Peptides against a protein of PDB entry 4JHK. Designs and how they scored, part 50

Target 1, 212 residues: chain A of PDB entry 4JHK
Amino acid sequence: EDYKIQSFDLETQKLLKTALKDPGSVDLEKVSSVIVDQSLKDQVFSREAGRICYTIVQAEAKQTNGSVFRRNLLNRLQQEFKAREETRKRSTQEWVCLVSFICNIFDYLKVNNMPMVALVHPVYDCLFRLAQSDALKNEEEVDCLVLQLHRIGDQLEKMNVQLMDELFNLLRDGFLLQEDLSSMGRLLLLEILEFRAGGWKLSDTAQKYYYS

## One batch from the design tools (peptide; aimed at target 1 R70 N112 V117)

Design b2_p24_6_s2 (made by RFdiffusion4, then SolubleMPNN; from b2_p24_6, 10 letters changed)
Fold by OpenDDE base, seed 4:
Structure b2_p24_6_s2 (fold): chain B 212 residues (1-212), chain A 24 residues (1-24)
Amino acid sequence: as target 1 above (212 residues)
Amino acid sequence: ELTLEPLSDEELEKAIEDDLNSMK
């Protein structure tokens, strides 16, 4: 498979490639840190981070039946989640990258083909934060919110429909009542409201757009 | 409207640990 790691320097690229194929030969704590750090800087990579992490997890499991990478990854994820408000204040870009990263980890790192329970609330917390009035007025945050819901909304709802209902109550209120939404933001909110109402199903064309 | 309350540090840590243990 092809992984989007061109944003790293050559040395780090080599490290990641080695981790993907021979995780036992590298410092997996360092690898996890590198992935998280880059995910906060590059949204394109952040989107792909889940897939990369999944591959490393599988490779380590196959090679040594170990879980060092996953443990370190989740620990770092917890740290970043705890600091999410500070991250948002510092950089909207890093904040949406963080959300994207967390959501992609949720999407790819499954246990027995089920989402990790530990990630459900963190994901919802992030999405709820994006659904607040101060975030909805920022198109970048709305873009992130809608994108994540397109990608993992159906899975999240299966984990907790009550939280999803509450989230979409906020989105509906934002769409209907908030005055300082951008035109695109309002359009995106409407689209996601309709998307859920339609059962989280996209056309083939839309599917390619969001998942390619 | 209800908003989600973030998990406490302790709750999150425990949840992560539980998931990690379940993966072994």
Scores: peptide ipSAE 0.033, ipTM 0.628, DockQ to the pose 0.737
OpenDDE base, seeds 1, 2, 3, 5: peptide ipSAE 0.030, 0.029, 0.030, 0.031; ipTM 0.618, 0.547, 0.604, 0.621; seed 2 fails the geometry check

Design b2_p24_6_s3 (made by RFdiffusion4, then SolubleMPNN; from b2_p24_6, 11 letters changed)
Fold by OpenDDE base, seed 4:
Structure b2_p24_6_s3 (fold): chain B 212 residues (1-212), chain A 24 residues (1-24)
Amino acid sequence: as target 1 above (212 residues)
Amino acid sequence: ELTLEPLSDEEIQALIDQDLASMK
C-alpha cells in the first residue's frame, strides 16, 4: 500500500514507513504525535492519516498484540479536542484540520468493525460547533462540515439519530435564516440537507470525489 | 439553537478506556 507522506522530511518518512511495517521497532508515541501534528496543518493529510493510523494499529496488533499507538493517538486526540476552541481562535485552518482528523479517525479506526463510541460525542460536538452561526459564515468551516457529513454522516446517524436530527435542524436554520452566509456556503448547506434526505447515498461520481 | 454539551475530560477518558479495553 502506498501512503502519501511526502510532506515529511526523509527521517520522518522513514519513521512512518517503519511504523507501518515494524511498529515495535519505533517510538509509537512519537509516531502518533507526528501524525497528529501534520494532520493539524494539512487537511489532505488528515484524511490520509486515518488510513495510516489504521494500518499502524493493525500492524502493532498483529506484531505484538499491543495497542501503544492507538492509546497514544486517542490520548492526543483527547487533548486536541479539549483545546478545540483555542485552536479555532488561533487558526481556522488548524481547526478544520482537527475536525477532519477526528472524523477520519472515526471513519477508519473501529472496534470490532464498529465506530468507537468514545469518538461519537466528540465528532458531533465538532460538527455542532461548525453548525453555529459564527462558523457557518466562514466558508472554510462550512466546507469542512459538509465534507465530514458526506464521509461519515451515515455512520454518525446510526450511532445517534437524535443528535443528527438536532444538527440538521441547525443546518436547516442556517440555510433558511442566516443572512451572512456566502452563496457557496448556502449551496453547500442545501446540498448536504438534500444528501441526508436522500439517505446519504452518493452517486458514482460523488463517491469517487469524496472517497478517492 | 441547540448546542451539544462538550464531554468532560473524565468522561472522554472513561469512554476511551472502555473502547481500548474492548479492543483487547
Scores: peptide ipSAE 0.035, ipTM 0.616, DockQ to the pose 0.823
OpenDDE base, seeds 1, 2, 3, 5: peptide ipSAE 0.035, 0.033, 0.033, 0.034; ipTM 0.611, 0.570, 0.568, 0.624; seeds 1, 5 fail the geometry check

Design b2_p24_6_s4 (made by RFdiffusion4, then SolubleMPNN; from b2_p24_6, 9 letters changed)
Fold by OpenDDE base, seed 4:
Structure b2_p24_6_s4 (fold): chain B 212 residues (1-212), chain A 24 residues (1-24)
Amino acid sequence: as target 1 above (212 residues)
Amino acid sequence: EKVLEPLSDEELEALIEKDLESME
């Protein structure tokens, strides 16, 4: 199976490839750090990173029945989330990459085919931050918010429907009441409101758009 | 407006352990 890691230098590529096949032979803390660092820079990679992380987790489980990588990964994610406001102030791009990555990890890093409980709050926290008025006025943040909800909204709702209701109350209010939304932002909010109302089911066209 | 707070390190660790236990 091929992984999109060509953006890394050769040494790091080797590290990642080794981690994927023989996780016990590498520093898994370093591996997790490298993956997170790159995911904060490249939103496209962040989705691939989810798959990579899952593979490493599975490989470690099979090899040593260990969970060192997952633990380090989650701890790093928590650290990044704690610094989210500083990240957002520094770079909207890095902020949305962070959100995207956390959501992708939520999507891929499952336990017994179920999302990890440990990730529920971090994901919701990120989405709630994106749902604040100061974020909704930024189209890049709205894009991120809507994209994540399309990808994992149904799964996330199953974990906590009350929080999802609260989140969508904010989105509804933003759509109806906030004056400084971009035209596209407003359209995206409307679309996601309707998407949830429709049971989180994408049309064939929308499916291709969001998951291609 | 609802604003959630990040989990403490202790809370996160507890949830991680819970997930790990569920895998057994």
Scores: peptide ipSAE 0.127, ipTM 0.730, DockQ to the pose 0.704
OpenDDE base, seeds 1, 2, 3, 5: peptide ipSAE 0.036, 0.064, 0.103, 0.096; ipTM 0.645, 0.688, 0.723, 0.717; seeds 1, 2 fail the geometry check

Design b2_p24_7 (made by RFdiffusion4)
Pose (drawn by RFdiffusion4):
Structure b2_p24_7 (pose): chain A 212 residues (1-212), chain P 24 residues (1-24)
Amino acid sequence: as target 1 above (212 residues)
Amino acid sequence: YTPSTDEEVEEALDEELEYIDELL
């Protein structure tokens, strides 16, 4: 029900609500463009755009059996994904938004009730980037890292365990060895190590230790 | 770890989109 589109221009809100019901009546290329554009600019939308993207993808399949929107969306995201390092240099805020959005799409947009394998390596590419020492010194990026691990970390490990294992080695390494990792960064990494070791769930006691 | 190349990313996306077309 709530796609979280309050950040949008009033005209665009109408465009987006229209695409949900009658995709064939709207420019799906322009629709996918305004969604990707906004997703990089607004944090709340970046971690929630998947809902509206899925609703539109399903509406097109139902109405016209087409997947043009899905296609434009995936190809635009691929382009942003390819330019991820440049975007990170320009704005950490945009970068974490891109990762949150790509991961939200991996969570919501399914292919025959299965995850899109096309996004498995790209998502690991993003999370490995966050696990690097130059990224871990920024609580903003650590926050982004652990948000994705909480939400799709389990699904990702099923698709590829080797990568999740090597990724968590970097987490342990940064935890023990890195000195400019902050107190908050340490709390976040410790919680995710316990989270994963516990089978991707938060224990009652960890809930008490880490969170208000 | 070595990140994916542009070619690999494009190929995986094309294959995913062809499979979606087949389902439809």

Design b2_p24_7_s1 (made by RFdiffusion4, then SolubleMPNN; from b2_p24_7, 8 letters changed; failed a check: too like the target's own chain)
Amino acid sequence: FKPSTDEEVDEALEKELEEVDKLL

Design b2_p24_7_s2 (made by RFdiffusion4, then SolubleMPNN; from b2_p24_7, 8 letters changed)
Fold by OpenDDE base, seed 3:
Structure b2_p24_7_s2 (fold): chain B 212 residues (1-212), chain A 24 residues (1-24)
Amino acid sequence: as target 1 above (212 residues)
Amino acid sequence: FVPSTDEEVDAALEEELAKVDELL
C-alpha cells in the first residue's frame, strides 16, 4: 500500500516503512511518538496517521501477537487528551490537531471492524468542547468540529445517539443565538445541521449551495 | 452534558485494551 508520509525526513520515512512491514525490528515506542508528534502539528496528516496506526497494529499482532505499538500510541493519546485544556490555551492549532487525531484514531483503529468503545466518550468530550460558545466564535475550531462530524458523525451516532442529540442541540443554539460567530462559522453550522438531518448526507442542491 | 473524568477515561481505556488483546 502507498502511505502518505512524504512530510517526514527520509530516515523517519524508512523507520515508518519498516514498522509497517516488520514492526518487530524497530522501536515501536519511538514510532508511536513520531506519529503522534506529527499529527499534533499537521491536521492533514491525521487521517493518514490513523490508517498507518491501524496497519502497524495489525502487522505487530500478526508477527508477534504483540501490542506494544498500540499500547504506546493509546497511552500517549490519553496523556494528550488529559492535557487538552492546556493545549487549547497554548495553541488553537495544536488543539484542533489533537481533536482531529483522536477522531481519526477512532475512525481507523477498529477491531473486527468495530470502533473502540473506550474512545467514544473522549471523542464526544472533544466535540462538546468545540461546541461551547468560546470555541464556536473561533472559525478554526468550528472548521475542526464540522470536519470531524462529516468524517465520523454517523459512526459516532451509532455508538451513542443521546450524546449526538445533545451535541447538535448545542450547535443549533450556537447557530441561532450566538452573536459573535463569523459568517463562515454560521454557514458551517447550518451545513452540518442539515447534513445530519439528511441522514449524514447532502443533497445535490445543498452540495452546490455550500461547496460550489 | 458532563465531560468524562480522567479516571473514567483511564478505566474505559484499560478495559478496551484488554478486549483488543483478546481479539488480536
Scores: peptide ipSAE 0.025, ipTM 0.530, DockQ to the pose 0.853
OpenDDE base, seeds 1, 2, 4, 5: peptide ipSAE 0.024, 0.021, 0.007, 0.026; ipTM 0.526, 0.529, 0.286, 0.540; seeds 4, 5 fail the geometry check

Design b2_p24_7_s3 (made by RFdiffusion4, then SolubleMPNN; from b2_p24_7, 9 letters changed; failed a check: too like the target's own chain)
Amino acid sequence: FKPSSDEEIDKALKEELEEIDKLL

Design b2_p24_7_s4 (made by RFdiffusion4, then SolubleMPNN; from b2_p24_7, 10 letters changed)
Fold by OpenDDE base, seed 3:
Structure b2_p24_7_s4 (fold): chain B 212 residues (1-212), chain A 24 residues (1-24)
Amino acid sequence: as target 1 above (212 residues)
Amino acid sequence: FTPVSDEELDKALEEELKLVDELL
């Protein structure tokens, strides 16, 4: 499989490739730290991070019956999640990267080919935070929110439709009632509202309107 | 070392994540 890890230097790329193929030969704590750190500063990498993490977890379990990588990954995720408000205050960019990372872990780290139930509420917590008025006025946060809903919204809804309904009530209210949205932010909210209404798909007409 | 099945790994991961969620 091809993994998009070009954002790392060559030495780190080698480390990651080795972890994927022979996890027992590398420091998996270091590997987990590297992946999380990069995910917190590069939103594009977050999607690949999820896939990479899943592969390493599987490889380590099969090779050594170990769980060093998994344990370190989850512990770090917990720490970052707990500090999410502080992170948001310090850096919007780091905050949206954190959300992206959590969502992509949800997307790729499956249990019996299904999303992990344990991640449902943490993901919704992040999305609900992005749906608050103080976040909706920030285009970076709206971009993140809409992107994640495009990627995993249908899966999340299957896990808990009630929470999704509540979330979209907030988004609808934001679109209709909030005065300090950017023009692009308002457009993105409308698009995602229509996206869900269309069964998490865009009509040909809508696709041309929003993306042409 | 005996390879761990995907099912066994999935169960372990789910359990670990539940613990994390409870602490969040």
Scores: peptide ipSAE 0.028, ipTM 0.550, DockQ to the pose 0.044
OpenDDE base, seeds 1, 2, 4, 5: peptide ipSAE 0.022, 0.027, 0.027, 0.019; ipTM 0.497, 0.543, 0.567, 0.448

Design b2_p24_8 (made by RFdiffusion4)
Pose (drawn by RFdiffusion4):
Structure b2_p24_8 (pose): chain A 212 residues (1-212), chain P 24 residues (1-24)
Amino acid sequence: as target 1 above (212 residues)
Amino acid sequence: FLEELSEKSISDWEKYQEEELESL
């Protein structure tokens, strides 16, 4: 019900609500463009845009059996993904928004009730980038890292365990060895190590220790 | 490793998104 589009221009809200019901009536290329655009600019939308993207993808399949929107969206995201390092230099905020959005798409947009394998390596590419020492010194990026691991970390490991293992070695390494990792960064990494070791769930006691 | 992962990520994205779309 709530696609979280309040950040949008009033005209665009109409465009988006229209695409949900009658995709054939709207420019799906323009629609995918305004969604990717906004997703890089607004944090709340970046971690929720997957709902509206899925609803539109399903609406097109139902109405016209087409997947043009899905296509435009994936190709536009691939372009942003390819330019990820440049975007990170320009704005950490945009970068963490890109990661959150890509991961939200991996969570919501399924292919025959299965995850899109096309996004497995790109998602790991993003999370490995966050696990680097120059990224871990920023609580903003650590927050982004652990948000994705909480939401799709379990699904990702099923698709590829080797990568999740090597990724968590970087997490342990940064935890023990890095000195400019902050107190909050340490709390976040410790919680995610316990989270994964517990099978991607938060124990009652960890809930009490880490969170208000 | 990170360079290889980046190259593989782009290649897999281009390959598998087309296959997944055709499978719908």

Design b2_p24_8_s1 (made by RFdiffusion4, then SolubleMPNN; from b2_p24_8, 14 letters changed)
Fold by OpenDDE base, seed 4:
Structure b2_p24_8_s1 (fold): chain B 212 residues (1-212), chain A 24 residues (1-24)
Amino acid sequence: as target 1 above (212 residues)
Amino acid sequence: SMEELRRLAVEVFEKESEKELASL
């Protein structure tokens, strides 16, 4: 497998590569921190980070039947989640990276082929935050919201359909009632509304309309 | 309310994280 870690320095790259193959030989707390830190800076890496984390978790499980990495990852995620409002206030970019990372971890880091229950409400909370009026007016936040729903909406709905209904009520209201949405933002909201209505997929016609 | 949901999210996250920690 190819892991995109060229953005790290050579020492860190070596650390990550070792963690992927022999997690018991490295400081997994440090590894988790490095991954989270970079994910908060680079949304593209955030996607890759989910895959990396899953690989490390699987490697550790096979090697020692341990879950030290997952524990450290959860601890760090919890810390960042608790500080999410401060992060958002400080940097929209870091905020959307945080949301993206949590969603990607939810997507990739399965336990017994099931999502981590601990992440369900945090993910919903992040998405609900992005669905508030003060966030919907920011196209960067709308982009993040719609992207995550495209990626994990179907999985997340299976975990709690009631919350998904409530979330989409907010999105519908934003689409219909909020005055300071950008044209693109409104278009994206419409698309995601149709996406869910279509069973979390778009027809070829709809795809051409929105993305061609 | 939104605030209640936000509070719940934190509480559930903490609770489930503690379970994960205890499993080690």
Scores: peptide ipSAE 0.229, ipTM 0.831, DockQ to the pose 0.586
OpenDDE base, seeds 1, 2, 3, 5: peptide ipSAE 0.225, 0.224, 0.229, 0.226; ipTM 0.831, 0.831, 0.830, 0.826

Design b2_p24_8_s2 (made by RFdiffusion4, then SolubleMPNN; from b2_p24_8, 13 letters changed)
Fold by OpenDDE base, seed 4:
Structure b2_p24_8_s2 (fold): chain B 212 residues (1-212), chain A 24 residues (1-24)
Amino acid sequence: as target 1 above (212 residues)
Amino acid sequence: SMEKLREQAIEVFEKESEKELASL
């Protein structure tokens, strides 16, 4: 497998490569911190990070039947999640990276082929935050919201359909009632509303309309 | 409410994290 870690320095790359193959030989707390730190800076890496994390978790499970990495990852995620409002206030970019990362971890880091229960409410909370009026007016946040729902909406709904209904009520209201949405923002909200209504997929006609 | 949801999210996250810690 190819892991995109060229953005790290050589020493860190070596650390990550070792963690992927022999997690027991490295400081997994440090590894988790490095991954989280970079994911908070680079939303593209955030997606890759999910895959990397899953690989490390699987490698550790096979090697020692341990879960040290997952524990450290969760602890770090919890810390970042608790500080999410401060992060948002400080940097929209870091905020959307945080949301993206949590969602990607939810997407990739399965335990017994199931999503981590610990992440369900945090993911919903982040998405609900993005669905608030002060966030919907920011196209970067709308982009993030819609992207995550495209990626994990179907999985997330299976975990809690009630919360998903409530979330989409907010999105509908934002689409219909919020005055300071950008044209693109409105378009994205409409698309995601239709996306869910269509069973978390778009018809060929709709696909052409929005993305062609 | 949104505030209640946020509180619940933190609570559940902490609870499940503690379970993870206890499993080691």
Scores: peptide ipSAE 0.178, ipTM 0.803, DockQ to the pose 0.578
OpenDDE base, seeds 1, 2, 3, 5: peptide ipSAE 0.163, 0.161, 0.046, 0.171; ipTM 0.795, 0.784, 0.622, 0.792

Design b2_p24_8_s3 (made by RFdiffusion4, then SolubleMPNN; from b2_p24_8, 14 letters changed)
Fold by OpenDDE base, seed 2:
Structure b2_p24_8_s3 (fold): chain B 212 residues (1-212), chain A 24 residues (1-24)
Amino acid sequence: as target 1 above (212 residues)
Amino acid sequence: MAEELRKLAEEVFEKESEKELASL
């Protein structure tokens, strides 16, 4: 498979490629750290990191029945999650990368072909944070929010419909009531409201309106 | 709601992560 690791230097790329194929031959703690660090800096990689992580987890499980990578990944993810407010204050870009990363881990790092229960509330918490008034006025955060909901909204709703309803109540309120939304932000909120209302699918009419 | 969710998210993240790791 093709993994988007071009943003790393050649030595690190080699490390990651080896981890994907022969995880027992590399320092999986280092691998997990590298992936998390880059995911916090690179939105494109953050999007793909979940798939990479899942592959490494599966490879390690198959090769040695080990879970060193997953353990280190989750530990680091918990640390970053706990510090999410500080991260947001320091850098909006790193914050949205963190959200993207945790959402993609949720999307790809399955347990028994199901999303990790451990990540459900953290994901919702991140999305709720993005749905607050101070975040909705920031187009970069709105972009992130809407993007994640497009990607994992249906899966996330299956895990907790009540929280999804509450989240979308906030989004509707933001769309209707918040004055300092950007034009694009308002458009994106409307689109995602319609997206969910359509069963997490774009209708032909909506597709034409927004993307044609 | 938001504050409660934040605390719950952290607690569940930790507890469920430990549970999952223990089951591996």
Scores: peptide ipSAE 0.221, ipTM 0.821, DockQ to the pose 0.754
OpenDDE base, seeds 1, 3, 4, 5: peptide ipSAE 0.216, 0.231, 0.219, 0.215; ipTM 0.818, 0.826, 0.817, 0.817; seed 3 fails the geometry check

Design b2_p24_8_s4 (made by RFdiffusion4, then SolubleMPNN; from b2_p24_8, 10 letters changed)
Fold by OpenDDE base, seed 2:
Formats: C-alpha cells, structure tokens, sequence
Structure b2_p24_8_s4 (fold): chain B 212 residues (1-212), chain A 24 residues (1-24)
C-alpha cells in the first residue's frame, strides 16, 4: 500500500513508514502527534491520515496487542475537540481541518469494521456547528460541511437518523432563509440537500451541473 | 437541542478516552 506522506520531511516519512509496518520499533506517541499536527493544517491530508491511523492501529494490535497509538491519537483529538471554539475563532482554516480530521477518523478508524459509536456525537456536534448561521455565511465552512456529508453522511445517518434530520432542517433553512450566503455556498447547500434526498447519490446530470 | 448535543459529544469523547486508558 502507498500512503500520501510526501508533504513530510524524509525523516518523518521514514518514521511514518516504519509505524505502518513495524509500530513497535517507533515512538507511537510522536507518530500520533505528527499525524494530528499535519491534519490540523492540511485538510487534504486529513483524509489520508484517517487511513494511515487505521493501518497503524491494526498493525500495533497485531504486533503487540497494544493500543498506544490509538490512545495517544484519541487523547490528542479530544483535546483539540474541547478547544474547537477557540480554534474556530483563531483560524477558520484550522477549524475546518479539525472537523475534517475528526470526520475522517470516524470514517476509517473502525472497530470490528464498525464506526466508533463514541465519535458519532462529536462528529454531529462539529457538523451542527458548521450549520449555524454564523458559519454558513463562510464558504470555507460550508465547503467543509458539504464535503464531510458527502463522505460520511450515509454512515452518520445509519448511526442516528434523528440528528441527521435535524441537521438537514438547519441546512434547508439556511438555503431558503439566510441572506448572507455566498452564491457557491447556497449552491452547495442545494446540492447536498438533493444528494441526501437521492439516497446519498448524485445523478450524472447533477454531477455535471455542480462540479464541472 | 444543540446544547444537549454538545453535552453528549463531550461526555462521549471523554468516555472514549477513559476506555482507552483502561485498556492499557
């Protein structure tokens, strides 16, 4: 398997590659810190980070029956989650990276091939925060919200359809009633409303309309 | 509703961390 870690320096790349194959031979606390730090400044990497994290978790479990990496990862994630409002105030970019990372951890870091139930509410909390009026007016936050719903919306709905209904009520209201949405933001909200209505799928015609 | 969700999110995340600590 090839992992997209070219954004790191060579020494860190070596560290990550070793963690993926021989986690017992590296400082897994350091590995987790490096992954989280990069995920908080690179939203694109957050997707890959989820996959990397899952692989390391599985590798450590098989090699030593340990969970040092997962423990450190989740502890750091909890710290960042607790400070999410401060992060949002400081930097929208860091905030959407945090949301992206949490969502991707939910997507990839599964237990017995199932999503971690404990992450459901934290994920929804982040998405609901993005669905507030003060966030919907920011295209960067709308981009993040819609992207996550495209990636994990169907999984989240299976975990809690009531919360998904309530979330989409906010999105519908934002689309219909909020006046300070960007043109693209409004378009994205419409698209995601249609996406869910279509069973979390997009027709070829809709795909062309929204993304080409 | 959002306040309740925030509370649950914090509680669930904290519980997850505690479980991870206990598993070691």
Amino acid sequence: as target 1 above (212 residues)
Amino acid sequence: MYEELRKKAIEDFEKLSEEELASL
Scores: peptide ipSAE 0.338, ipTM 0.852, DockQ to the pose 0.568
OpenDDE base, seeds 1, 3, 4, 5: peptide ipSAE 0.331, 0.328, 0.333, 0.322; ipTM 0.847, 0.849, 0.849, 0.844

## One batch from the design tools (peptide; aimed at target 1 N75 Q78)

Design b2_p25_3 (made by RFdiffusion4)
Pose (drawn by RFdiffusion4):
Structure b2_p25_3 (pose): chain A 212 residues (1-212), chain P 25 residues (1-25)
Amino acid sequence: as target 1 above (212 residues)
Amino acid sequence: SHREEILSQYKPPKPTPELPFTEFP
């Protein structure tokens, strides 16, 4: 029910609500464009846009059996994904928004009730980037890393375990060996090591230790 | 103790791989 589009221009809110009911009546290319555009600019929307994207994707399949919106959205995201390093240099905020959005799409938009394999490697590409020493020194990026691991970390490991294993080696490495990793960065990494070792669930005692 | 068990699994990581991706039509 709540797609979290309050950050949008009033005119665009109408455009988006219209696309949910009558996709054929609207420019789905321009619709996908305004969603990707806003997703890079607003944090709350970047971690929730998947809901509205899914609703529109299903509406088009139902109404016209088409997947034009899905296509425009995936291609535009691929373009942002390809330009990820440049976007990271320009704005850490935009970068973590891109990662949250790509990961939200992996979580919401399914293909025959299965995850899109097209996003598996790109998601790992993003999380490996966050696990690097130049990214871990920024609590903002560590926060982004662990948000994705909480949300889709389990699904991702099923698609590819080898990558998740090597990724968590970088997490242990940064935890033990890196010195400019902050206190908060340390708490976040320790919690995610326990989280994964416990089968992608938070124990009652860890809940007490780490979180208010 | 449980945390130490997790951390004892540490070993030097391999270099970060270059991952491919699927081109969309």

Design b2_p25_3_s1 (made by RFdiffusion4, then SolubleMPNN; from b2_p25_3, 10 letters changed)
Fold by OpenDDE base, seed 4:
Structure b2_p25_3_s1 (fold): chain B 212 residues (1-212), chain A 25 residues (1-25)
Amino acid sequence: as target 1 above (212 residues)
Amino acid sequence: SRIQEILSTHKPPAPIPKLPYVEFP
């Protein structure tokens, strides 16, 4: 399988490739930091990083029954999560990359075939932040929000339906009441409202409306 | 659409070996 790591320098690419194949031979703390750093800067990578992390976690588990990578990854993620407001202030792009990455980790890194419970609230916190009025007016943030809900919304709802209801109440209110939404932003909110209402899928009618 | 394109490429995660639970710090 080809991993999208072309954005790294050659030395780092080699490091990552080694981590994927022989995690015990590399500094997994460094690897985790590199992955998080790049995920914050590279939108393409942030969307693929979960798969890379999954592979490293699996490889380490098989090789040494260890979890050094995952521990370091989660530690770094927590640090970035705590600083999310500053990140958002500094760079909307980095902020949405952070959210995307956290959601991707939620999607790929499971314990006993279940989503990591520890990530549920952080993911919701990120999505709730994107659902605030000051974020909904930014099309880039709306795009991120809707994309993540398309990807993991069904899983996330199963973890806490009450929070999902609350989140979608905000999205509904934003769609109906917020004046400074872009046309595309409003369309995206409507689409995701319909998506959830349809059981996290689009009806044939909705499919034609949004994508035909 | 771009959303459809992204969703079409979304690969469901495969099971991973059992690991000890780690709390999000």
Scores: peptide ipSAE 0.023, ipTM 0.574, DockQ to the pose 0.072
OpenDDE base, seeds 1, 2, 3, 5: peptide ipSAE 0.020, 0.024, 0.018, 0.021; ipTM 0.576, 0.553, 0.570, 0.560; seeds 1, 2 fail the geometry check

Design b2_p25_3_s2 (made by RFdiffusion4, then SolubleMPNN; from b2_p25_3, 12 letters changed)
Fold by OpenDDE base, seed 2:
Formats: sequence, structure tokens, C-alpha cells
Structure b2_p25_3_s2 (fold): chain B 212 residues (1-212), chain A 25 residues (1-25)
Amino acid sequence: as target 1 above (212 residues)
Amino acid sequence: SRLQEILATHRPPPPIPKLPYVEFP
């Protein structure tokens, strides 16, 4: 399989490729750290990171029945999650990258094809933070929020519909009541509201409205 | 439009089948 890891230097690329094929032969803590670090810098990479992580987890499980990589990955993720408010204050870009990464890990790291229950509340916490008024006024955060909901909203709802209802109440209120939303932000919120209302897919009418 | 461009990137690709793996405590 082809993994998009061109952003790394050649040595790191080799490390990652080896981890994908023979995880027992590399320092999996280092591998996890490298992936997390890059995911915190590049939101686009976070999607690929999820896939890479999934593959390494599978490879290690198959090779040694081990879970060293996943433990290290989740440990680092937990550290970043705990510091999320500081991250947000320091850099909106890093914050949305963090959210994106957590969501993609949720999406890809499934135990026997089931979402990790331990990640449900952390993901919701991130999305709820993005749904606060101070975040909704920032297009970058709104974009992140809407993107993640498009990617994993249906899965999250299955895990906890009550939290999803509460989240979308905030989004609705933001759309209707918050005065300092940008036009783009407002449109994004409207789109995602309609997306969920349509069963996490766009109706023909909505498709035409947004994409024609 | 800008909106269309943004929204286009929001559409997730088809799901990838996941293989079972061992759960850790």
C-alpha cells in the first residue's frame, strides 16, 4: 500500500515503512511520537496518520500479539488532549490539527471493527469546544468542526445520541443567534445541520444548493 | 465557489474495511 509520508525526511520515511511491515524491529514509541508530531502540524496528514496507525496496530498484533504502538500512541494522545486548552490558546492551527487527529484515530483505530469507547468522550469534548461561541466565530475552527462531523458524525451518534443532540443544539443556536459568525461559518453550520437532519447524507435538494 | 471547495473536502471517502485486532486492557 502507498502511504503519503513524503513530508518526512528519508530516514523517518524508512522508519515508518519498517514499522508498517515489521513493527517489532523498530522503536514503536519513537514511531508514535513522529506520527503525532506531524499530525499536530498538518491537518491533512492526520487522515493519513489514522490509516498508518491502523496498519501498524494490525501489523504488531499479527506479528507479536503486542500493542506497544497503540499504547504509546494513546498515551501521547492523552497528553495532548489534556493540554488542549493551552494548545488552543497558543495556536488555533495546532488545536484544529489535534482535533482532526483525535477524530481520525477514532475513525481508524477500531477494535474488531468497533470504535474505541475510550475515545468517545474525548472526541465529543473536542467538538463541544469547537461549538462554543468563542470558537464558532473563527472560520478555521468551524471548518474543523464541520469536517470532523462529516467524517465521523454518524459513528459518534451511534455511540452517544444524547451528546450529539446537545452538540447540535449548540450548533443550531450558533447558526441562529450568534451575531459574529462569518457568512462562511454560518453556511457551514447550516450545511452540517442539514447533513445530520438528512441522516448524515445530503438530500438531492441540498446537494444542488451547495454543490451546483 | 469557496464554499463548494470547502465542502468538497469535507466529504469522507468510502469506508475502508477494518481487520480485527487484539484489544488491550
Scores: peptide ipSAE 0.024, ipTM 0.597, DockQ to the pose 0.037
OpenDDE base, seeds 1, 3, 4, 5: peptide ipSAE 0.020, 0.018, 0.019, 0.022; ipTM 0.591, 0.552, 0.621, 0.591; seed 4 fails the geometry check

